# Peptides against a protein of PDB entry 4Z63, part 1

Scores and structures below are computed, not measured.

Target 1, 334 residues: chain A of PDB entry 4Z63
Amino acid sequence: LCLGMNDLTGNIPEDLFHLKRLNLLGIQENRLSGSLSREIRNLSSLVRLDVSWNLFSGEIPDVFDELPQLKFFLGQTNGFIGGIPKSLANSPSLNLLNLRNNSLSGRLMLNCTAMIALNSLDLGTNRFNGRLPENLPDCKRLKNVNLARNTFHGQVPESFKNFESLSYFSLSNSSLANISSALGILQHCKNLTTLVLTLNFHGEALPDDSSLHFEKLKVLVVANCRLTGSMPRWLSSSNELQLLDLSWNRLTGAIPSWIGDFKALFYLDLSNNSFTGEIPKSLTKLESLTSRNISVNEPSPDFPFFMKRNESARALQYNQIFGFPPTIELGHNN
Below, numbering starts at 1 at the first letter of every chain, in headers, positions and changes, except where a header shows other numbers.
Peptide ipSAE is a variant of ipSAE made for these designs: the mean of its two directions, with the distance scale d0 fixed at 1.0 Angstrom where the peptide's residues are scored. Compare it only between designs on the same protein; published cut-offs may not carry over.
The geometry check fails a fold that doesn't show the stated peptide or that is severely misdrawn somewhere.

## One batch from the design tools (peptide; made by RFdiffusion4, then SolubleMPNN)

Design b1_p19_3_s3
Fold by OpenDDE base, seed 5:
Structure b1_p19_3_s3 (fold): chain B 334 residues (1-334), chain A 19 residues (1-19)
Amino acid sequence: as target 1 above (334 residues)
Amino acid sequence: SLREERLEELLNTEADIFL
């Protein structure tokens, strides 16, 4: 049953929960309000539940043990409060959980040992607090992780050295500390292609450790951290780099010539730093900017990117990296 | 629309990339 993209109001009619054979319920992009009924437990054949972009409030009901076929739960952009219910945090069937842009709070706890099918987790823009959950690497299929815009104070857990499934990771604006430790840990994630660390590590030094290596890194965003140091030499070995944003830091020294050796680099922002010297001539030879046919048909994260042109401007949502205009921004270096 | 209002609220609070 698909009722998305309407102006439906009020609660879900209770009679809807008599549909025992229902595999898909999509009621997204409406004005549905109140609590999400516990009677969703009656939908024992449910594979996909999409309640996103509504006015739902209260706690998410703890009934997911009665939904053994549920693979997809989308609840982004609602007013949900409380934590992840225990039955949801233990779901062995769930592939994708999206609860971005809610009011969920407390410590994030998932039983990753039980969540054997989880491949995508979006909990961005919530009120989670405490530390990052150390057991996330036990979610052995977890590829996409958005935890941005929460309050995960402290450091990236050492256990994330074992996060082999991790491909797309956003921790933007999550009160993290110790960038040297974070990069030293995350370099062990051999499948990591996208790393977003914006608005963390305030005033720290960007490490220039030649032992650091991100083999599969395509997207690195570390904007607005007030980081000190220079362009890191370890980044030159990330030959698949497509997007680099180091804007709004305190980086110094020259822009190195190897920045133009990235054949797939189509977006470069080094603006609002203290770089000096000449613009590398190699930047004028970037194949991605000179050739029309770079099919960036590469996998993108399930979470959107939010781009702000100015501090006062509204952010723009981009669902895919290829949606970004080819850009070289070197402005406001002094 | 409700989608636009929520998107505007979201876009005011969320930023990953700064131009």
Scores: peptide ipSAE 0.248, ipTM 0.785, DockQ to the pose 0.857
Fold by OpenDDE base, seed 3:
Structure b1_p19_3_s3 (fold): chain B 334 residues (1-334), chain A 19 residues (1-19)
Amino acid sequence: as target 1 above (334 residues)
Amino acid sequence: SLREERLEELLNTEADIFL
């Protein structure tokens, strides 16, 4: 049943919960309000539940033990409060959980040993606090993780060295500290292609340790951290780099010539730093900015990117990395 | 629309990339 993208108001009719054979319930992009009914437990055949972009409030009901076939739960852009209910945090069937842009709070806890099918987790823009959950690497299929815009104090857990499934990771604006430790840990994530660390590590030094290596890194975003240091030499070994944003830092020194050796680099933002010297001539030879059609079929994270021209500007949402225009920004290096 | 209002709110509060 698909009722999304309407002007539906009020609550879900109780009679909808009598549909025991219902595999898909999509009621997204409406004006539905109140609590999400516990009677969802009656939808025992449910595979996909999309309640996103509504006015739901209260706690998410602890009924997911009654939904043994549920693979997709989308609840982004609501007013949900409390934590992730225990039955949801233990769901063996769940592949995707999206609860981005809610008011969920407390310590983030997932039983990753039980969540054997979880491959995508979007909890961005919530009120989770405490530390990053050390057991996330126990979610053996977890590929996409957005934890941006929460209050996770401290460092990236050492256990994330074992996060082999991790491909797309955003921690933007999550009050993280120790970028050297974070990069030293995350380099062990052999499948990591997208790393977003914007608005963390305030005023720290960007490490230039040549022992750091991100083999499959395609997207690195570390904007607005006030980072000191220079362009890191270890990045030159990430031959698959497509997008680099180090804007709004305090980086100094020259832009190195190796920046033009990235054959797939189509977006470069080094603006609002303190770089000096000449613009590398190698940047004019970037193949991605010349007449070659780069294949658009590159893997993208499930979480959106939000781009702002400045802190006061309206952001633009991009659902795909290739949605970014080919860009070289080197402005405001004073 | 309500969608546009919510999107505008999100776009005003969320940022990963700065131009």
Scores: peptide ipSAE 0.260, ipTM 0.788, DockQ to the pose 0.886
Fold by OpenDDE base, seed 2:
Structure b1_p19_3_s3 (fold): chain B 334 residues (1-334), chain A 19 residues (1-19)
Amino acid sequence: as target 1 above (334 residues)
Amino acid sequence: SLREERLEELLNTEADIFL
């Protein structure tokens, strides 16, 4: 049953929850309000539940133990409060959980040993606090993780060295500290292709450790951290790099010639730093910026990117990295 | 629309990439 993209108001009729054979319920993009009914437990055949873009409030009901076939739960852009219900945090059937842009709070806890099918987790833009959950690497299929815009004080857990499934990771604006430790840990994530660390590590030094290596890194965003140091030599070994944003830092020294060796690099932002010297001639040889149709159908993260052109401007949402125009920004270097 | 209003709110509060 698909009732999305209407102007439906009020509550879900209780009789809807008597549809025991219903596999798909989509009521997204409406004006549905109040609490999400506990009677969703009666939908025992449910595979997909989409309640996103509504006016739901209160706690998410703890009834997911009665939904043994549920693979997809989309609840983004609501007013949900409290934590993740215990039955949801223990769901063995769930593949995708999206609760981005809610008011969920407390310590983030998932029973990753039970969540054997979880591959995508979006909890961005919530009120979670405390530390990053050390047991996330126990979610052995977890590929996409958005935890941006929460308050995860402290450092990246040492256990994330074992996060082999991790491919797309965003921690933008999450009050993280110790960039040297974070990079030293995350380099062990051998499937990591996208790393977003914007608005963390305020005023720290970007490490120039030649032992750091990110083999499959395609997207690195570490903007607006006030980082000191120079262009890190370890980044030159990330031969698959497509997008680099180090804007709005305090980086110094020359832009190195090896930056032009990235054959797939189509987006480069080094603006609003303190770089000096000449622009490397190698940047004029970037094949991705020349007329060659590098139509790389590459996997994209399940979470959106938000780009802000100016401090006063509205952000733009991008669902795909390749939706970005080919860009070289070197402005505002002194 | 409700979608546009919420998108506008998100676009004012969320940023990953800066130009």
Scores: peptide ipSAE 0.272, ipTM 0.805, DockQ to the pose 0.873
Fold by OpenDDE base, seed 4:
Structure b1_p19_3_s3 (fold): chain B 334 residues (1-334), chain A 19 residues (1-19)
Amino acid sequence: as target 1 above (334 residues)
Amino acid sequence: SLREERLEELLNTEADIFL
């Protein structure tokens, strides 16, 4: 049943929950309000639940133990409060959980040993606090993780060295500290292709440790951290790099010539730093800017990127990295 | 609405990529 993209108001009629053979309920992009009914438990055949972009409030009902076929739960952009229900945090069937842009709070707790099918987690823009959950690497299929815009104070857990499934990771604006530790840990994530760390590590030094290596890194965004240091030499070994944003830092020194050796680099933002010297001639040889054959079919994270063209401008949501125009931005340097 | 307010807040205050 798909009733999305309407102006439906009020609560879901209780009689809808008698549809025991229902595999898909999509009621997204409405004005549905109140609490999400506990009677969703009666939808025992449910595979996909999309309640996103509504006015739902209260706690998410703890009924997911009665939904053994549920693979997809989309609840982004609601007013949900409280934590992740215990039954949801223990769901063995769940592949994708999207609860971005809610008011979920407390410590993030997931039973990753039970969540054997979880491959995508979007909890961005919530009120989770405390520390990053150390057991996230136990979610052995977890590929996409958005935890941006929460209050996860502290450091990236050491356990994330074992996060082999991790491919797309955003921690933007989560009050994280110790970028050297974070990068030192996350380099062990052998499948990591996208790393977003914007608005963290305030005023720290970007490590220039040649021992750091991100073999599969395609997207690195570490903007607006006020980071000191220079262009990190370790990044030169990330031969698959497609997008680099280090804007709005305090990086100094020259832009190195190896920045032009990235065959797939189509987006480079080094603006609003303190870089000096000449623009590397190698940037004029970027194949991605000269050839039309940008492979559109590259894996993208399930979470959106928010791009802001000016500090005073409204951010734009991009669901795909390839939606970005080919860009070289070197403005506002010394 | 609360969702619109939150979205506006996010779009006005938050970004991952800065141009």
Scores: peptide ipSAE 0.253, ipTM 0.799, DockQ to the pose 0.666

## One batch from the design tools (peptide; made by RFdiffusion4, then SolubleMPNN)

Design b1_p21_4_s4
Fold by OpenDDE base, seed 1:
Structure b1_p21_4_s4 (fold): chain B 334 residues (1-334), chain A 21 residues (1-21)
Amino acid sequence: as target 1 above (334 residues)
Amino acid sequence: EEEEKRLEELLNRDSPYVTTE
């Protein structure tokens, strides 16, 4: 049953939960309000539940043990409060959990040893506090992780060296510290292609350690961190780089010539830094900007990107990396 | 401080940054 993109109001009729053969319930993009009914437990055949973009409030009901076929739960952009229900945090069937842009709080806890099918997790823009869950690498299929805009104090856990499934990772605006440790850990994530660390590490030095290596890195975003240092030499080995944003830092020195050697680099933002010297001539030869044949068929993160100008302003949303316009921004440097 | 804030606000209008929030 798909009822998305309407002007439906009020609560879900309880009689809808008598549909025991229902595999898909989509009621997204409405004005549905109140608590999500516990009677969703009666939908024993449910594979996909989409309640996203509504006005739901209260706690998410702890009934996911009664939903043994549930693979997709989308609840982004609601008013949900409390934690992740225990049954949801232990779901062996769940492939995708999206609860982005809610009011969920407390410590983030997932039973990753039970969540054997989890491949995508979006908990961005919530009120989770404490530390990053050290056991996330135990989610052996977890590929997409957005934990942006939560209050995860401290450092990236050492256990993330073993996060082999991780391909797309965002921790933007999560009160993280120690960028050197974070990069030193995350370089061991052999499948990591997208890393977003915007609004962390405030005033730290960007490490220029030649031992750092991100073999498959396509997207690196470390904007608005007030980072000191220079363009990191280790980044030159990330030959697949497509998008680089280091804007709104305090980076100094010259823009190195190797920045133009990235054949797939179509988006470069180094604006609002303290770079000096000449613009590398190699930037004028970027194949991605001269040839229109960027393979649009590359997998992207499940989480959206936002281009923000002001924290209070409506950001432009990009659902795919290739949705970004080909860009070279070098403005507001010395 | 106020001038630096005004400059930051001006720069923020002209130069966006990428995030996931």
Scores: peptide ipSAE 0.490, ipTM 0.821, DockQ to the pose 0.376
Fold by OpenDDE base, seed 3:
Structure b1_p21_4_s4 (fold): chain B 334 residues (1-334), chain A 21 residues (1-21)
Amino acid sequence: as target 1 above (334 residues)
Amino acid sequence: EEEEKRLEELLNRDSPYVTTE
């Protein structure tokens, strides 16, 4: 049953929960309100539940043990409060959990040893606090992780050295500290292609450790951190780099010539730093900007990107990296 | 302080940054 993208109001009719053969319930993009009924437990054949973009409130019901076929739960952009229900945090069937832009709170806890199918996790823009869960690497299929805009004080856990499944990782605006430790840990994530760390590490030094290596890194975003230092030499070895945003930092020195050697680099933002010297002539030779249609068919994160200006301004949303226009921003350096 | 904030707001308007949230 797909009733998404309507102007439906009120609560879900109780009789809908009698549909025991229902595999897909999509009621997204409505004005449905109240609590999400516990009676969703009666939908024992449910594979996909999409309640996103509604006005749901209260706690998410702890009924996911009665939904043994549930692979997709989309609840983004609601008013859900409380924690992740225990049955949801232990779901062996769940492939994708999206609870982005809610009011979920407390410590983030997932039983990753039970969540054997979890591939995508989006918990961005919630009220989770405490530390990043050290056991996330135990989610052996977890590829896409958005934990941005939560209050995860402290450092990236050492256990994330073993996060082999991790490909797309966002921790933007999560009050993280110690960028040197974070990069030192995350370099061990051999499948990491997208790393977004914007609005963390306030005033720290961007490490220029030549031992750092991100072999498969395509997207690096570390904007608006007030980072000190220079363009990191270790980044020159990330030959697959497509998007680099280091804007709104306090980076100094010259823009190195090797920045123009990235054959796939189509988006470069180094604006609002303290870079000096000449613009590297190699930037005029970026192949991605001269000749190649960037392959639009590359896998992207499941989480959206935003081009943000002022806090009050509505950010432009980009669902794919290749939705970004080819860009070289070097403005406001002095 | 207020002028610096206004300048920062202007700069933010003219030069966006990428984030995920």
Scores: peptide ipSAE 0.427, ipTM 0.781, DockQ to the pose 0.369
Fold by OpenDDE base, seed 5:
Structure b1_p21_4_s4 (fold): chain B 334 residues (1-334), chain A 21 residues (1-21)
Amino acid sequence: as target 1 above (334 residues)
Amino acid sequence: EEEEKRLEELLNRDSPYVTTE
């Protein structure tokens, strides 16, 4: 059943849960309210459940052990509270879990050893607290991870050195500390292409360690951290770089000439820093800005990006990296 | 029109920063 994008109100009719052969239930983008019924357990053939963009509240029911075919659960933009149910955190069938923009709380716990099919996890904008779960690398297929805008105090776990499946990682605005440790760990993620660390590491020094290497890094965002230091030399080895945002830091020194050697770099924001010297002539030769053929077919993160202003409550949402306009921002360097 | 509005909103005075949430 596909009933998305309507003005449906109230609860899901109980008789709907008698549909034992139902493979897809999509009721997204409505005004459905109340608790998500435990009777979802009766939908034993369910492969996709989309309840996103509603007014659901209460705890997510612990019935996912009765849903052996469930691959996709989308519950983003609701009022869900509590934790991730134990049966959901142990689901061997689940490929994608999206619970972004809810009120989920407590410690984040997933049984990654059981979650053998999980490839995408979006838990951004919740009320999770404590530390990042050290066992996330045990989710051997987990490629997309958004944990941004939670309260994960402390450092990136050392276990993330073994996060071989990780390709897209967002930890923006999560109260993280020790950028040197974080980068030193995450450089071991050989499939990492997108790294977003905005609004963390407040006032720390950006490491300029030539031993750091991100082989496949395409997107690096470390904005609004008040970071000190200079343009890091280790970044010059990330030849596939497409998007770099280091804006709203306290970086100093010259913009290095190697910044213009990135053939795929179409978005550069170094604004609101303390850079000095001349604009590198190599920036005027960026192939991505002169050639119209940006490869639109490159894989993007499943999580959205936002362009946010410090004074504005409204952020512009971008669902794809290629939705960003070709940009060179060097303003407000003093 | 929507792309132009997005561009105008981008070009407004306070330099935005990229984030995911």
Scores: peptide ipSAE 0.462, ipTM 0.794, DockQ to the pose 0.357; fails the geometry check
Fold by OpenDDE base, seed 4:
Structure b1_p21_4_s4 (fold): chain B 334 residues (1-334), chain A 21 residues (1-21)
Amino acid sequence: as target 1 above (334 residues)
Amino acid sequence: EEEEKRLEELLNRDSPYVTTE
């Protein structure tokens, strides 16, 4: 049943929960309100539940043990409060969980040893607090992780050295500290292609340790951290780099010539730093900016990117990395 | 002025608050 993209109001009719053979319920992009009914438990054949972009409130019902076939739960952009229900945090069938832009709170706890099918997790823009869950690497299929705009104080857990499934990771605006430790840990994530760390590590030094290596890194975003230091030499070994944003830092020194050696680099923002010297002539030879045939068919994160002018500005949404215009921003360097 | 407004473009994955405005 697909009823998305309408102006439906009120609650879900109780009789809808009698549809025991229902595999897909999509009621997204409406004005549905109130609590999400516990009677969802009666939808025992449910594979996909999309309640996103509504006015739902209250706690998410703890009924996911009665939904043994549920693979997709989309609840983004609602007013949900409380924690992740225990049955949801233990779901062996769940592949994708999207609860972005809610009011979920408390410590983030997932039973990753039970969540054997989880490949995509979006909990961005919530009120989770405490530390990052050390057991996330136990989610052996977890590829896409957005935890942005939560209050995960402290450091990236050492256990994330073993996060082999991790490909796309965002921790932007999550009150993280110790960028040196974070990068030192995350370099061990052999499948990591996208790393977003914007609005963390306030005033720290960007490490220039030549021992750091991100083999498969395509997207690095570490904007608006007020980071000190220079362009990190370790980044020159990330030959697959496509997008680099280091804007709104306090980086100094010259822009190195090796920045023009990235054959796939189509988006570069170094604006609002303290870079000095000449613009590298190698930037005029970036193959990605001269050739029309950028392969648009590369895997992207399951969660969108946002371009914001400031923290309060209306963001532009980009669902794919290749949705970004080819860009070289070097403005406002002194 | 318009160029200065382009310079504040931050790439992040923070969801805008859907103002139900």
Scores: peptide ipSAE 0.184, ipTM 0.613, DockQ to the pose 0.083

